# Designs tried in a protein design run: peptides against a protein of PDB entry 5EFW. Part 8

Target 1, 141 residues: chain A of PDB entry 5EFW
Amino acid sequence: TTLERIEKNFVITDPRLPDNPIIFASDSFLQLTEYSREEILGRNARFLQGPETDRATVRKIRDAIDNQTEVTVQLINYTKSGKKFWNLFHLQPMRDQKGDVQYFIGVQLDGTEHVRDAAEREGVMLIKKTAENIDEAAKEL

## One batch from the design tools (peptide; aimed at target 1 D14 R95 L141)

Design b1_p11_6_s2 (made by RFdiffusion4, then SolubleMPNN; from b1_p11_6, 5 letters changed)
Fold by OpenDDE base, seed 2:
Formats: structure tokens, C-alpha cells, sequence
Structure b1_p11_6_s2 (fold): chain B 141 residues (1-141), chain A 11 residues (1-11)
């Protein structure tokens, strides 16, 4: 499918189910995080958080879910083996033709550093565009 | 088929 052809790190979650679980994960996401698909489907994405993940940033993500809006942040995430990486993360709701939120799209850009300025702007543009592509592809299903 | 089922079928 078109959705499966998107070679980026992303997940789709279902806020209508308890705890907004992941219902789709790209192959790249699994490779990045070192989890199998079986290990992450049905789970909330918070398993990527760890000791050095900023709780205030996590709250921004939670607020975006609750408010049904988009957010872009950078936070420390952890792979299954415990390796840290800086995640430039974009989340946005996927709405139906009536405007109701059906899913959330989460896009991850991994890096070794907390990016700023031009590098950050470039990354933000990339992950936002990716999210739009995912939205379009997912709605074809 | 529901969206969840469709997406899960791609995984």
C-alpha cells in the first residue's frame, strides 16, 4: 500500500481505544527503536521514554492529545537496548470528513544532538510534510 | 472493515 511505502519513522495511534495505543508502526520506526512489531502494537508509545526524558516536554505531547491538536518537540528517547537519542517529534491528529479525530500520526526524526536554528527548521518541515503524506496515505484505506 | 483492522493488517 501507499502507507507501507513511506520510508520514514512513524506510528499511528488510536485515541478512541484505552490509553491511545499504537495501531501501526513503520519498518523504519521498528529499526530505529529496536522493537518488533509484535512488541509495540497495542501499546502506548511512552515506552520510548526514560530517565533523561524531560517530563515537561512529555506533558506537551499529552496536552496535544487531550486538546486534539498538533505539537512538535524534541525529547530524549530510548531504544530497546537502552541507547539514548534525540527525537525531533511531530504529532498531529488525523480527522475524518466530518472533522472528528480518528487517529494520531507521530513522526520521529532521530539524531545525536538537540538540533537548533536552521537544522531544526529543516527537520520540522520534513517531519510535518511526512505527516501529511501519512495522513493522505492512511485515508486511502 | 474498520480502520484499526485495516491498519493492523498492514503490520
Amino acid sequence: as target 1 above (141 residues)
Amino acid sequence: REGVEKLLSLS
Scores: peptide ipSAE 0.114, ipTM 0.782, DockQ to the pose 0.742
OpenDDE base, seeds 1, 3, 4, 5: peptide ipSAE 0.111, 0.086, 0.109, 0.103; ipTM 0.784, 0.745, 0.779, 0.772

Design b1_p11_6_s3 (made by RFdiffusion4, then SolubleMPNN; from b1_p11_6, 5 letters changed)
Fold by OpenDDE base, seed 2:
Structure b1_p11_6_s3 (fold): chain B 141 residues (1-141), chain A 11 residues (1-11)
Amino acid sequence: as target 1 above (141 residues)
Amino acid sequence: RPGVEKLLALS
């Protein structure tokens, strides 16, 4: 499918199910995080968080979900093996024709360092554009 | 199970 051809790190979650579980994960996401598809489908994405993950940043994500809005943050995430990476993360709702939220799209730009200034702006533009592409592709299903 | 199938199953 077009969705499967998007070679970016992303997940789709279902906020209408208990605990907003991941219902789709890209191959790149699995490679990044070192998890199998079976290990992450049906789970909340919080398993990526760890000791150095900023809780205030996590709260921003939670608030965005609760308010059904988009958010862009950078936070420390961890792979299955425990390796840290900086995640420039964008989350946005996927809405139906009625405007109701059906899913959330989460896009991850991975890096070994916190990106700043022009690099951050560029990354933000990229992951937002990616999210829009995912939105369109998912609606084709 | 493929991600697309999971998405379709939950949609």
Scores: peptide ipSAE 0.096, ipTM 0.758, DockQ to the pose 0.206
OpenDDE base, seeds 1, 3, 4, 5: peptide ipSAE 0.091, 0.085, 0.100, 0.091; ipTM 0.755, 0.749, 0.770, 0.747; seed 4 fails the geometry check

Design b1_p11_6_s4 (made by RFdiffusion4, then SolubleMPNN; from b1_p11_6, 3 letters changed)
Fold by OpenDDE base, seed 5:
Structure b1_p11_6_s4 (fold): chain B 141 residues (1-141), chain A 11 residues (1-11)
Amino acid sequence: as target 1 above (141 residues)
Amino acid sequence: RPGVEALLSLG
C-alpha cells in the first residue's frame, strides 16, 4: 500500500480505543525500537519512555492528545534492549471528512544527540511533512 | 469499527 511504502519511523494510534493504542507501525519504526509488530500493536506508545524521559515533555504530548492538537517535542526514548535515543517527535490528529479525530499520527526522528537550531528546524520540517504524507496515504487507501 | 481492523483492510 501507499502507507506501507513510506520509509519513515511512524505509528498510527486510535484514541477511540482504551488507552490510545498503536494500530499501525512502520517497518522502520520496528527496526528503530527493536520491537516486533506483534509486541506493540494494541499497546500505548509509552513503552518507549524510560528513566531519563522528561515528564514535562510527556505531559505536552498527553495534552496534545487530550486537546486533539499537534505537538512537536524532543525526548529521550528507549529501544527494547534499553538503548537511549533522542527522539524528535511529531504528533498530529488524523481527521475524517466531518473533522472528527479518527487517529493520531506519530513520527519519530531518531538521533544520538539533542538537535538544535538549523538541524532541529530541518528535522521538524521533515517529520511534519512525513506526517502529512501519512495522513494523505491513509485516507486514500 | 476498531482502527486495527480498519487499517488491516486497507492493505
Scores: peptide ipSAE 0.029, ipTM 0.658, DockQ to the pose 0.412
OpenDDE base, seeds 1, 2, 3, 4: peptide ipSAE 0.030, 0.025, 0.024, 0.028; ipTM 0.652, 0.599, 0.642, 0.654; seeds 1, 2, 3 fail the geometry check

Design b1_p11_7 (made by RFdiffusion4)
Pose (drawn by RFdiffusion4):
Structure b1_p11_7 (pose): chain A 141 residues (1-141), chain P 11 residues (1-11)
Amino acid sequence: as target 1 above (141 residues)
Amino acid sequence: AEAAAARFMAL
C-alpha cells in the first residue's frame, strides 16, 4: 500500500484512545529504534525518552498536542539497547473536512548532534514533506 | 477509534 511505500521514519497515533497510543509504526522507524511492532503498538511514544532528554523540549511537545497544532523540535532519544541519537522531530495532526483531529503524525530524522543553519533547513523540509505524504496516504482511515 | 486503529494495524 501507499502508506507502506513511504520510506521514512514515522509513527501515527490515535488521540481518541486513552494516552494517545501508537497505531502504526514505519518499517524504518522500528529498525532504527530496534523495537518490534508487537512491542510498541499500543504504547505512547514517550518510551523513546530517557536521562539526557531535555524536559522543556518534551514540554513543548505536550503543549502542542494539548492545543492540537504542529511543532518541530530537536531532542535526545534512545534505542531499545540504550544507544543515544538526536531526533529532528516534526508533529502534526490529521483532520477531517470539519477540522476534527483524527490522528497525530510524527516524523523522525536521526543525527549525531544538534543541527542548525542549512543542515536544519534541509532536514525540516524533508520531514514536513513526508508528513504531508503520510496525511495524503491515510486520509480515508 | 478502535476500528480505525485496526485498519492501520492490518497494513

Design b1_p11_7_s1 (made by RFdiffusion4, then SolubleMPNN; from b1_p11_7, 7 letters changed)
Fold by OpenDDE base, seed 5:
Structure b1_p11_7_s1 (fold): chain B 141 residues (1-141), chain A 11 residues (1-11)
Amino acid sequence: as target 1 above (141 residues)
Amino acid sequence: ALESAAKLQSL
């Protein structure tokens, strides 16, 4: 599918199901996080959190979901093997023709360090553009 | 605290 051909780190979640589970994950996301598709489909993405994940930043993500808004943050996430990575993360709602939230799109730009200044701005532009591409591709399915 | 933390999502 067009969605499956997007070579970026992303997931789609369904807030209409209990606990807003992941319903789609890109191959790149699986490679980044070291999980199989079977291990993550149907689960909430909280399994990426760990000891150094900033809880206030996670609360910003939760608030955006509850308020049905977009958010962009950087936070520490963990792979299955316990490796830390910096996740420059963008989340936005995918709406139906009536304007109701149908899904959430989450896009991840991974790095070994916290990005700042021009590098952060560039990364944000990239992940936001990626989210728009995913939104368009998903509506065609 | 545990219940609140358990509901937080990190994508």
Scores: peptide ipSAE 0.061, ipTM 0.667, DockQ to the pose 0.039
OpenDDE base, seeds 1, 2, 3, 4: peptide ipSAE 0.065, 0.050, 0.063, 0.059; ipTM 0.695, 0.690, 0.698, 0.691; seeds 1, 2, 3 fail the geometry check

Design b1_p11_7_s2 (made by RFdiffusion4, then SolubleMPNN; from b1_p11_7, 7 letters changed)
Fold by OpenDDE base, seed 1:
Structure b1_p11_7_s2 (fold): chain B 141 residues (1-141), chain A 11 residues (1-11)
Amino acid sequence: as target 1 above (141 residues)
Amino acid sequence: AEESAKKLESL
């Protein structure tokens, strides 16, 4: 499908199901996080958090979900093997024709450091554009 | 803790 052809790090979650589980994950996301598809489908994405993940940043993500809005943040995530990475993360709701939220789209840009200035702006533009591409492709869901 | 867990619900 068009969705499977998007070669970026992303997930789609279903807020209509208990605990907003991941219902789709890209191959790149699986490679980044070191999980199999079977290990993550049906789970909330919180398993990527760890000791150094900023709780205030996590709160911003939760608030965006609760308010059905978009958010862009940087936070520490962990792979299955416990490796830390900086995640420039963008979340946005996917809405139906009535304007109701049916899914959330999450896009990840991984890095070894907290990106700043021009690098941050470039990363934000990239992950936002990717989210829009996913939104268009996910119309088949 | 549960609220914190819900906060990375969408990656």
Scores: peptide ipSAE 0.130, ipTM 0.733, DockQ to the pose 0.049
OpenDDE base, seeds 2, 3, 4, 5: peptide ipSAE 0.129, 0.132, 0.121, 0.134; ipTM 0.707, 0.704, 0.677, 0.706; seeds 3, 5 fail the geometry check

Design b1_p11_7_s3 (made by RFdiffusion4, then SolubleMPNN; from b1_p11_7, 7 letters changed)
Fold by OpenDDE base, seed 3:
Structure b1_p11_7_s3 (fold): chain B 141 residues (1-141), chain A 11 residues (1-11)
Amino acid sequence: as target 1 above (141 residues)
Amino acid sequence: AEESAEKLKSL
């Protein structure tokens, strides 16, 4: 599909279903994480976490979901093969015309190192803009 | 979320 082929790493999740599962993933996200679409659809995105993933950062993500707010963090994630990568991650709610949360958009910027300073700011701007573009596309539903 | 997923795939 057109949306799946957007050359950005992203997922859409459904907080109205048990455990906020992934309901959509881009081809780029599958390539990044080394999973097939069948392996991840219907699952909570926590399968990307591993031993070195900072639990306090994970709690920030969970709190954002619970509070229906956006958050931007950097955390260690793992591919299917167990390869570590730094994920500059942005999460934001998708709201309907009434303002009710329907979905969450998660955008990932992968890297081999923790992104700092100007590079971090640039990455944040990129993933936030990506999330907004996805939000606009998804509002056609 | 089969219905939601299908709707998103239609985009």
Scores: peptide ipSAE 0.104, ipTM 0.777, DockQ to the pose 0.485
OpenDDE base, seeds 1, 2, 4, 5: peptide ipSAE 0.110, 0.055, 0.071, 0.066; ipTM 0.782, 0.722, 0.750, 0.735; seeds 1, 2, 4, 5 fail the geometry check

Design b1_p11_7_s4 (made by RFdiffusion4, then SolubleMPNN; from b1_p11_7, 6 letters changed)
Fold by OpenDDE base, seed 1:
Structure b1_p11_7_s4 (fold): chain B 141 residues (1-141), chain A 11 residues (1-11)
Amino acid sequence: as target 1 above (141 residues)
Amino acid sequence: AEEAAKKLEEL
Protein backbone atom coordinates (compact mmCIF):
# COMPACT_ATOMS: atom_id res chain seq x y z
CA THR B 1 0.00 0.00 0.00
CA THR B 2 1.37 3.40 -0.99
CA LEU B 3 1.50 6.31 1.46
CA GLU B 4 -1.37 8.06 -0.36
CA ARG B 5 -3.64 5.08 0.24
CA ILE B 6 -3.25 5.14 4.02
CA GLU B 7 -6.83 5.49 5.28
CA LYS B 8 -6.06 8.60 7.36
CA ASN B 9 -6.52 12.29 6.64
CA PHE B 10 -3.09 13.85 6.32
CA VAL B 11 -0.86 16.22 4.37
CA ILE B 12 2.85 16.84 4.18
CA THR B 13 4.08 20.41 3.70
CA ASP B 14 7.43 21.91 2.75
CA PRO B 15 8.44 24.83 4.99
CA ARG B 16 11.58 25.37 2.90
CA LEU B 17 9.39 26.62 0.04
CA PRO B 18 7.55 29.95 0.02
CA ASP B 19 4.37 29.86 2.14
CA ASN B 20 4.86 26.23 3.31
CA PRO B 21 2.85 24.54 0.53
CA ILE B 22 1.26 21.12 0.61
CA ILE B 23 3.47 18.68 -1.29
CA PHE B 24 1.52 15.50 -0.45
CA ALA B 25 -2.09 14.69 0.42
CA SER B 26 -3.72 11.36 1.26
CA ASP B 27 -6.72 10.10 -0.70
CA SER B 28 -8.79 10.34 2.48
CA PHE B 29 -7.87 14.01 2.91
CA LEU B 30 -9.01 14.74 -0.64
CA GLN B 31 -12.30 12.95 0.01
CA LEU B 32 -12.85 14.84 3.29
CA THR B 33 -12.13 18.28 1.84
CA GLU B 34 -13.76 17.64 -1.57
CA TYR B 35 -10.70 18.89 -3.49
CA SER B 36 -8.71 17.15 -6.19
CA ARG B 37 -5.01 16.55 -5.70
CA GLU B 38 -4.29 19.05 -8.49
CA GLU B 39 -6.27 21.74 -6.63
CA ILE B 40 -4.29 21.23 -3.40
CA LEU B 41 -0.66 20.54 -4.28
CA GLY B 42 1.51 23.64 -4.15
CA ARG B 43 -0.94 25.57 -1.93
CA ASN B 44 -0.85 26.56 1.72
CA ALA B 45 -3.51 24.69 3.71
CA ARG B 46 -5.22 27.96 4.76
CA PHE B 47 -7.81 27.47 1.99
CA LEU B 48 -9.63 25.22 4.48
CA GLN B 49 -10.29 28.23 6.73
CA GLY B 50 -13.40 30.41 6.63
CA PRO B 51 -15.52 32.96 8.49
CA GLU B 52 -16.01 30.90 11.65
CA THR B 53 -12.41 29.69 11.90
CA ASP B 54 -10.95 31.02 15.15
CA ARG B 55 -8.05 33.37 14.38
CA ALA B 56 -6.34 32.73 17.72
CA THR B 57 -6.27 29.01 16.94
CA VAL B 58 -4.81 29.73 13.50
CA ARG B 59 -2.11 31.82 15.19
CA LYS B 60 -1.18 28.81 17.34
CA ILE B 61 -0.63 26.79 14.17
CA ARG B 62 1.45 29.57 12.63
CA ASP B 63 3.54 29.89 15.79
CA ALA B 64 4.23 26.15 15.77
CA ILE B 65 5.46 26.35 12.17
CA ASP B 66 7.64 29.38 12.92
CA ASN B 67 9.06 27.78 16.06
CA GLN B 68 9.40 24.34 14.42
CA THR B 69 7.31 22.65 17.13
CA GLU B 70 4.26 20.41 17.27
CA VAL B 71 0.73 21.63 18.03
CA THR B 72 -2.70 20.07 18.55
CA VAL B 73 -5.84 22.20 18.15
CA GLN B 74 -9.50 22.05 17.14
CA LEU B 75 -10.75 24.48 14.52
CA ILE B 76 -13.58 25.02 12.06
CA ASN B 77 -12.64 24.10 8.50
CA TYR B 78 -14.62 24.18 5.28
CA THR B 79 -14.89 21.76 2.38
CA LYS B 80 -14.80 22.93 -1.23
CA SER B 81 -18.61 23.01 -1.23
CA GLY B 82 -18.63 25.16 1.92
CA LYS B 83 -19.57 22.49 4.48
CA LYS B 84 -18.25 23.21 7.96
CA PHE B 85 -16.52 20.56 10.02
CA TRP B 86 -14.62 20.53 13.29
CA ASN B 87 -11.03 19.60 12.60
CA LEU B 88 -9.06 18.03 15.43
CA PHE B 89 -5.69 18.87 13.94
CA HIS B 90 -2.18 17.76 14.84
CA LEU B 91 0.94 19.16 13.23
CA GLN B 92 4.55 18.13 13.85
CA PRO B 93 7.91 18.65 12.15
CA MET B 94 9.62 15.88 10.23
CA ARG B 95 13.34 16.11 10.94
CA ASP B 96 16.36 14.67 9.18
CA GLN B 97 19.21 12.71 10.77
CA LYS B 98 20.86 16.01 11.77
CA GLY B 99 17.69 17.24 13.51
CA ASP B 100 16.86 19.86 10.87
CA VAL B 101 13.23 20.32 9.85
CA GLN B 102 12.53 19.02 6.36
CA TYR B 103 8.74 18.88 6.30
CA PHE B 104 5.63 19.17 8.44
CA ILE B 105 3.08 16.40 8.88
CA GLY B 106 -0.52 17.53 9.37
CA VAL B 107 -3.17 15.03 10.49
CA GLN B 108 -6.90 15.82 10.52
CA LEU B 109 -9.73 14.15 12.41
CA ASP B 110 -13.07 15.46 11.17
CA GLY B 111 -16.28 15.76 13.16
CA THR B 112 -19.64 17.49 13.28
CA GLU B 113 -18.91 18.97 16.70
CA HIS B 114 -16.10 20.13 18.92
CA VAL B 115 -15.00 16.96 20.72
CA ARG B 116 -14.54 17.01 24.50
CA ASP B 117 -13.29 14.90 27.37
CA ALA B 118 -12.72 11.22 26.58
CA ALA B 119 -13.55 11.64 22.89
CA GLU B 120 -11.02 14.47 22.60
CA ARG B 121 -8.32 12.46 24.38
CA GLU B 122 -8.97 9.48 22.13
CA GLY B 123 -8.85 11.64 19.01
CA VAL B 124 -5.61 13.30 20.09
CA MET B 125 -3.97 9.93 20.72
CA LEU B 126 -5.13 8.71 17.31
CA ILE B 127 -3.88 11.69 15.29
CA LYS B 128 -0.55 11.80 17.15
CA LYS B 129 0.03 8.10 16.57
CA THR B 130 -0.91 8.58 12.91
CA ALA B 131 1.64 11.38 12.56
CA GLU B 132 4.36 9.17 14.05
CA ASN B 133 3.46 6.35 11.67
CA ILE B 134 3.67 8.72 8.70
CA ASP B 135 7.02 10.04 9.92
CA GLU B 136 8.38 6.49 10.09
CA ALA B 137 6.99 5.61 6.66
CA ALA B 138 8.40 8.78 5.04
CA LYS B 139 12.02 8.36 6.19
CA GLU B 140 13.15 8.24 2.57
CA LEU B 141 12.18 11.86 1.99
CA ALA A 1 8.65 19.74 -3.50
CA GLU A 2 8.14 17.76 -6.69
CA GLU A 3 10.98 15.37 -5.89
CA ALA A 4 9.68 14.98 -2.35
CA ALA A 5 6.19 14.21 -3.64
CA LYS A 6 7.64 11.63 -6.01
CA LYS A 7 9.51 9.96 -3.16
CA LEU A 8 6.32 9.84 -1.10
CA GLU A 9 4.43 8.18 -3.95
CA GLU A 10 7.10 5.51 -4.06
CA LEU A 11 6.60 4.61 -0.37
Scores: peptide ipSAE 0.120, ipTM 0.793, DockQ to the pose 0.492
OpenDDE base, seeds 2, 3, 4, 5: peptide ipSAE 0.113, 0.025, 0.026, 0.029; ipTM 0.776, 0.651, 0.610, 0.664

Design b1_p11_8 (made by RFdiffusion4)
Pose (drawn by RFdiffusion4):
Structure b1_p11_8 (pose): chain A 141 residues (1-141), chain P 11 residues (1-11)
Amino acid sequence: as target 1 above (141 residues)
Amino acid sequence: EILETRERLEE
């Protein structure tokens, strides 16, 4: 299917279920994070976080979800085995024609450090276009 | 798969 043909890291969550769980995770996201589908479907994506994760950054994500809007941030995430990576992360809601939120889309891009300038602009362009592709691929669900 | 996972979690 088209959703499965999207070669990027992403997860989709359902805010209408308690604690906003993951209901779909990309093949690339699972192998990057070393988790399986059985392990993480039904879980909130906060499991990616740990000791060196910036709390105010996590706060900006919590607020954006509460307000039902988009956010782009960078933060430290961990794989299942505990390896550290920087995550250039973009979040956006999918809405129906009346504007009601159906799901959240999250797209991840791994790095070894915080990026800025042109490197950040390129990464943001990649993850925002992917989110639009995901929204278009999942509009009937 | 999204619908299946959503239905499974609703149960």

Design b1_p11_8_s1 (made by RFdiffusion4, then SolubleMPNN; from b1_p11_8, 6 letters changed)
Fold by OpenDDE base, seed 1:
Structure b1_p11_8_s1 (fold): chain B 141 residues (1-141), chain A 11 residues (1-11)
Amino acid sequence: as target 1 above (141 residues)
Amino acid sequence: MIKENVEKLRE
């Protein structure tokens, strides 16, 4: 599948199901987070959050979901083994032909530190472009 | 694949 060939860190969630669970995870995402596919499918992605995850940033993500809009933030996430990483995260809705939200696409760019300036701009462009590619690929399914 | 996963989660 074209979607499965996208070698980036991403998930697709279904806001029409209880608690907006992950319904698809890329192989790269599994490698990054150290979880198996069985461990994460059907779960809300909040399991990546931990003690040092900024709650205000999490609220921005929640607001974007509630308002069915896109958002780009950086936040601390944790792997299964407890390793912290800075996640440059982009979220956007995937809409059907009627314009209704079907899914959300979440793209993650991992790093050991918070990225700024040119590096941040480059990362944002990358994850946004990735999200668009995912959107196109997913609509073919 | 998405459709299949959605169906599984809806069960």
Scores: peptide ipSAE 0.167, ipTM 0.821, DockQ to the pose 0.777
OpenDDE base, seeds 2, 3, 4, 5: peptide ipSAE 0.042, 0.147, 0.165, 0.038; ipTM 0.720, 0.803, 0.819, 0.698

Design b1_p11_8_s2 (made by RFdiffusion4, then SolubleMPNN; from b1_p11_8, 6 letters changed)
Fold by OpenDDE base, seed 2:
Structure b1_p11_8_s2 (fold): chain B 141 residues (1-141), chain A 11 residues (1-11)
Amino acid sequence: as target 1 above (141 residues)
Amino acid sequence: MILENEEELRK
């Protein structure tokens, strides 16, 4: 599918299911996080968090979900093996023709470093554009 | 997307 052809780090979650689980994960995301598809489908993405993940930043994500809005943050995430990495993360709702939220799209920037200034701006633009591409691709499914 | 995970954060 068009969705499967998007070569970026992303997941799609279903807030209409208990605990807003991941229902789709890109191959790149699996590579980034060191998980198999079978290991993460049906789970909430909180498994990426760990000891040094900033709780306030996580709350921003939760608030965005609760309010059905988009958000962009950087936070420490962990791979399956426990490796820390900085994740420039963008989340936005995917809405149906009635305007109701059906899914959430989460995009993770390539790389594992904390990005700043111009690099951050470029990264934000990239992941936001990616999210829009995912949104369009998912509508065709 | 990623929600609070107190258990993981306390490790």
Scores: peptide ipSAE 0.096, ipTM 0.697, DockQ to the pose 0.037
OpenDDE base, seeds 1, 3, 4, 5: peptide ipSAE 0.083, 0.096, 0.094, 0.085; ipTM 0.689, 0.702, 0.706, 0.696

Design b1_p11_8_s3 (made by RFdiffusion4, then SolubleMPNN; from b1_p11_8, 5 letters changed)
Fold by OpenDDE base, seed 2:
Structure b1_p11_8_s3 (fold): chain B 141 residues (1-141), chain A 11 residues (1-11)
Amino acid sequence: as target 1 above (141 residues)
Amino acid sequence: MILENREKLRK
């Protein structure tokens, strides 16, 4: 599918299911996080969090989901093997023709470094554009 | 694909 051809780190979640589980993960996301598809489908994405993940930042993500809004943050995430990495993360709702939220799109920037200033701005633009591409591709399904 | 995954998750 067009969705599967998007070579970026992303997931799609279903907030209409209990605990907003991941229902799609890109190959790149699996490579980044070191999980298999079978390990993450049906799970809430919180398994990426760990001891050094900023809880206030996590709350921002939760608030965005609850309020059905988009958010962009940087937070510490962990791979399956326990490796820490900085995740420039963008989340946005995917809405149907009626305007109701069907899914959430989560995009993770390529790379493991905390980005600042111009690099952060560029990264934000990239992941937001990626999210729009995912939204368009998913609507074709 | 998404619909298939959602169906799988709901079972």
Scores: peptide ipSAE 0.047, ipTM 0.704, DockQ to the pose 0.759
OpenDDE base, seeds 1, 3, 4, 5: peptide ipSAE 0.045, 0.043, 0.047, 0.045; ipTM 0.696, 0.694, 0.711, 0.698; seed 5 fails the geometry check

Design b1_p11_8_s4 (made by RFdiffusion4, then SolubleMPNN; from b1_p11_8, 6 letters changed)
Fold by OpenDDE base, seed 4:
Structure b1_p11_8_s4 (fold): chain B 141 residues (1-141), chain A 11 residues (1-11)
Amino acid sequence: as target 1 above (141 residues)
Amino acid sequence: MILENEEALRA
């Protein structure tokens, strides 16, 4: 689909289904994480976590989902082959016309390096903008 | 995107 071909790293999850599984993943996300689409669809995105992933940061993501709010964090993730990378991640809810949460949009920065200060702020702005674009595109499909 | 479960951190 057109959404699948967006050249940004992102997923869409469905909190209305058990365990909030991934229901959509961009080609770039699959390339980044080294998983096939079949391997990740229907799964909770926790499989990206590993030994060096900060538990407190993960809890921030969990809290955002539970509270149906947006969050932006940076944390260690792992590819299928076990390669560690820093993931600047933005999550926000996608709401229907009534204001109810339908999905969550998760966007990952293209880079895999830990970013700080101005670089981090720039990355945050980019992934937030991307999330808004995805939100609009998804509503039109 | 990382979601919730903390058990994955211990693996």
Scores: peptide ipSAE 0.035, ipTM 0.688, DockQ to the pose 0.041
OpenDDE base, seeds 1, 2, 3, 5: peptide ipSAE 0.032, 0.031, 0.032, 0.032; ipTM 0.675, 0.682, 0.682, 0.675; seeds 1, 2, 5 fail the geometry check

## One batch from the design tools (peptide; aimed at target 1 L17 L41)

Design b1_p12_1 (made by RFdiffusion4)
Pose (drawn by RFdiffusion4):
Structure b1_p12_1 (pose): chain A 141 residues (1-141), chain P 12 residues (1-12)
Amino acid sequence: as target 1 above (141 residues)
Amino acid sequence: HPMLETRKRLEE
């Protein structure tokens, strides 16, 4: 299917279920994070976080979800085995024609450090176009 | 669809 043909890291969550769980995770996201589908479907994506994760950054994500809007941030995430990576992360809601939120889309891009300038602009462009592709691929669900 | 199947499973 088209959703499965999207070669990027992403997860989709359902905010209408308690604690906003993951209902779909990309093949690339699972292998990057070393988790399986059986392990993480039904879980909130906060499991990616750990000791060196910036709390205020996590707070900006919490607030954006509460307000039902987009956010783009960078933060430290961990794989299943505990390896550290920087995550250039973009979040956006999928809405129906009346504007009601159906799901959240999250797209991840791995790095070894915080990026800025042109490197950040390119990464943001890639993850925002991917989110639009995901929204278009999942509009009937 | 996998999304719908996962949503149905979690609703149950």

Design b1_p12_1_s1 (made by RFdiffusion4, then SolubleMPNN; from b1_p12_1, 9 letters changed)
Fold by OpenDDE base, seed 3:
Structure b1_p12_1_s1 (fold): chain B 141 residues (1-141), chain A 12 residues (1-12)
Amino acid sequence: as target 1 above (141 residues)
Amino acid sequence: TEIEENRAKLLS
């Protein structure tokens, strides 16, 4: 499918279900995080968080979900084996024709460093564009 | 399951 062919790190979650579980994960996302699809589907994405994940940043993500808005942040995430990586993360709602939120799209840009300035701006543009591509692909289904 | 049904919609 068009969605499956997008070679980027992303998930789609369903806020209409309890605890906003992941209902789709890209192959790249599975490779990045070292989880199988069976381990991830049906779970909230918070399993990527760990001791050094900034709680204030996590709250920004939660607020965006609650308010049905988009947000872009950088936070520490952990792979299944416990490896830390900086995640430039973009989240945005996917709305139906009536404007109601159906899903959330989460796009991850992994890095060994906390990116800043021009590098951050470039990364933000990339993950936002990716999110829009995912949104368009999903709506065409 | 509901998860499976929603996923199927995204992969249709």
Scores: peptide ipSAE 0.383, ipTM 0.908, DockQ to the pose 0.260
OpenDDE base, seeds 1, 2, 4, 5: peptide ipSAE 0.336, 0.354, 0.330, 0.337; ipTM 0.893, 0.900, 0.891, 0.893

Design b1_p12_1_s2 (made by RFdiffusion4, then SolubleMPNN; from b1_p12_1, 6 letters changed)
Fold by OpenDDE base, seed 1:
Structure b1_p12_1_s2 (fold): chain B 141 residues (1-141), chain A 12 residues (1-12)
Amino acid sequence: as target 1 above (141 residues)
Amino acid sequence: SEIEENRKKLEE
């Protein structure tokens, strides 16, 4: 589909379903994580976490979902083959016309290193803008 | 929408 082929790493999740499963994933996300679409749809995105993933950072993500707010963090994620990568991750709610949360948009910027300072700021701006673009595109479908 | 359709499939 057109949405799936957006050349950005992102997923859409459904907090109204048990355990907030992924209901949509871009082709780029599949390439990044090395999973097939069939392997991830219907699952919570926690399968990307591993031994070196900071639990406090994961809690921040969970809190944002529970509080229906946005959050931006960096955390270690793992591909299907077990390769570690630093994930600059942005999550924000997708709201309907009434303002109620319908979905969450998760955007991932992958890197071999933890980004800091200007590089981090640039990445944050990019993934936030990406999330807004996805929000607009998704609402048109 | 495509997203809503995916949601419905997962609810089955």
Scores: peptide ipSAE 0.436, ipTM 0.908, DockQ to the pose 0.630
OpenDDE base, seeds 2, 3, 4, 5: peptide ipSAE 0.430, 0.427, 0.426, 0.412; ipTM 0.907, 0.905, 0.906, 0.903

Design b1_p12_1_s3 (made by RFdiffusion4, then SolubleMPNN; from b1_p12_1, 6 letters changed)
Fold by OpenDDE base, seed 5:
Structure b1_p12_1_s3 (fold): chain B 141 residues (1-141), chain A 12 residues (1-12)
Amino acid sequence: as target 1 above (141 residues)
Amino acid sequence: TEIEENRKKLEE
């Protein structure tokens, strides 16, 4: 679909399926992570985690899923080849007209460094806006 | 079925 062609790093997951698997992944996300679409769809995104991924940060993501809320964090992720990158990550629920959660949108801003201060604020604004755009695009399918 | 064709294109 056209959704995968959006030039941003993102996935859509389905919490109504076991283990909240990825059901959409953008082409950019595949390129970033070095995985094929076949390798990703149907899996929980935790395969991006590794030895230096902060477990407390992962717990914040997990809590957001459980509580059906949005969250923005930075964490170390790993590509298929084992390359580390800092992921400024934003997650938010996609809700229907009744307000019920149907999906989650995850947006990734990759970088070589942990961003701070103005750079972080800018990145946060960007990925939040991106998530809203994806929400609109998805609902227009 | 690519995840049920992406959940029927997100329930179109």
Scores: peptide ipSAE 0.690, ipTM 0.955, DockQ to the pose 0.198
OpenDDE base, seeds 1, 2, 3, 4: peptide ipSAE 0.390, 0.389, 0.391, 0.372; ipTM 0.897, 0.896, 0.897, 0.893

Design b1_p12_1_s4 (made by RFdiffusion4, then SolubleMPNN; from b1_p12_1, 9 letters changed)
Fold by OpenDDE base, seed 2:
Structure b1_p12_1_s4 (fold): chain B 141 residues (1-141), chain A 12 residues (1-12)
Amino acid sequence: as target 1 above (141 residues)
Amino acid sequence: TEIEENREKLRK
């Protein structure tokens, strides 16, 4: 599908299902996190969090979901093997023609280090553009 | 299927 052709790290979640589970995960996301598709689909993405994940940042993500808004943050995530990585993460709602939230798009920047200043700005632009591409691709399915 | 074939191909 057009969605499957997007070679970026991303997931799509369904807030209309209990606990807003992942319903789609890109191949790149699976490679990044070291999970299989079967291990991820149907789960809330919080399994990527660990001891050093900043709780305040996690709350920002939760608030954005609750308020049906977009958010961009950087947080520590963990692979299946327990490897830490910095996740420049962008989340935005996917809305229907009436404007109602149907899904959320979560995009993770390539790389495992915290980015700052110009590099952060570039990364933010990239993941936001990716999210828009995903939204458009999803509409064509 | 994979989460209802990705929720009916993300039908809105």
Scores: peptide ipSAE 0.701, ipTM 0.957, DockQ to the pose 0.289
OpenDDE base, seeds 1, 3, 4, 5: peptide ipSAE 0.156, 0.687, 0.695, 0.293; ipTM 0.808, 0.955, 0.957, 0.872

Design b1_p12_2 (made by RFdiffusion4)
Pose (drawn by RFdiffusion4):
Structure b1_p12_2 (pose): chain A 141 residues (1-141), chain P 12 residues (1-12)
Amino acid sequence: as target 1 above (141 residues)
Amino acid sequence: SAALEAAIARFY
């Protein structure tokens, strides 16, 4: 299917279920994070966080979800085995024609450090175009 | 639990 042909890291969550769980995770996201589908479907994506994760950054994500809007931030995430990576992360809601939120889309891009300038602009462009591709691929669900 | 399974099934 088209959703499965999207070669990027992403997860989709359902805010209408308690605690906004993951209902779909990309093949690339699972292998990057070393988790399986059986392990993480039904879980909130906060399991990616740990000791060196910036609390205020996590706060900005929490607020953006509460307000049902987009956010782009960078933060430290961990794989299943505990390896650290920087995550250039973009979040956006999928809405129906009346504007009601159906799902959240999250797109991840791994790095070894915080990026800025042109490197950040390119990464943001890639992850925002991917989110639009995901929204278009999942509009009937 | 059934609602979660139905939600996952629509995407897979």

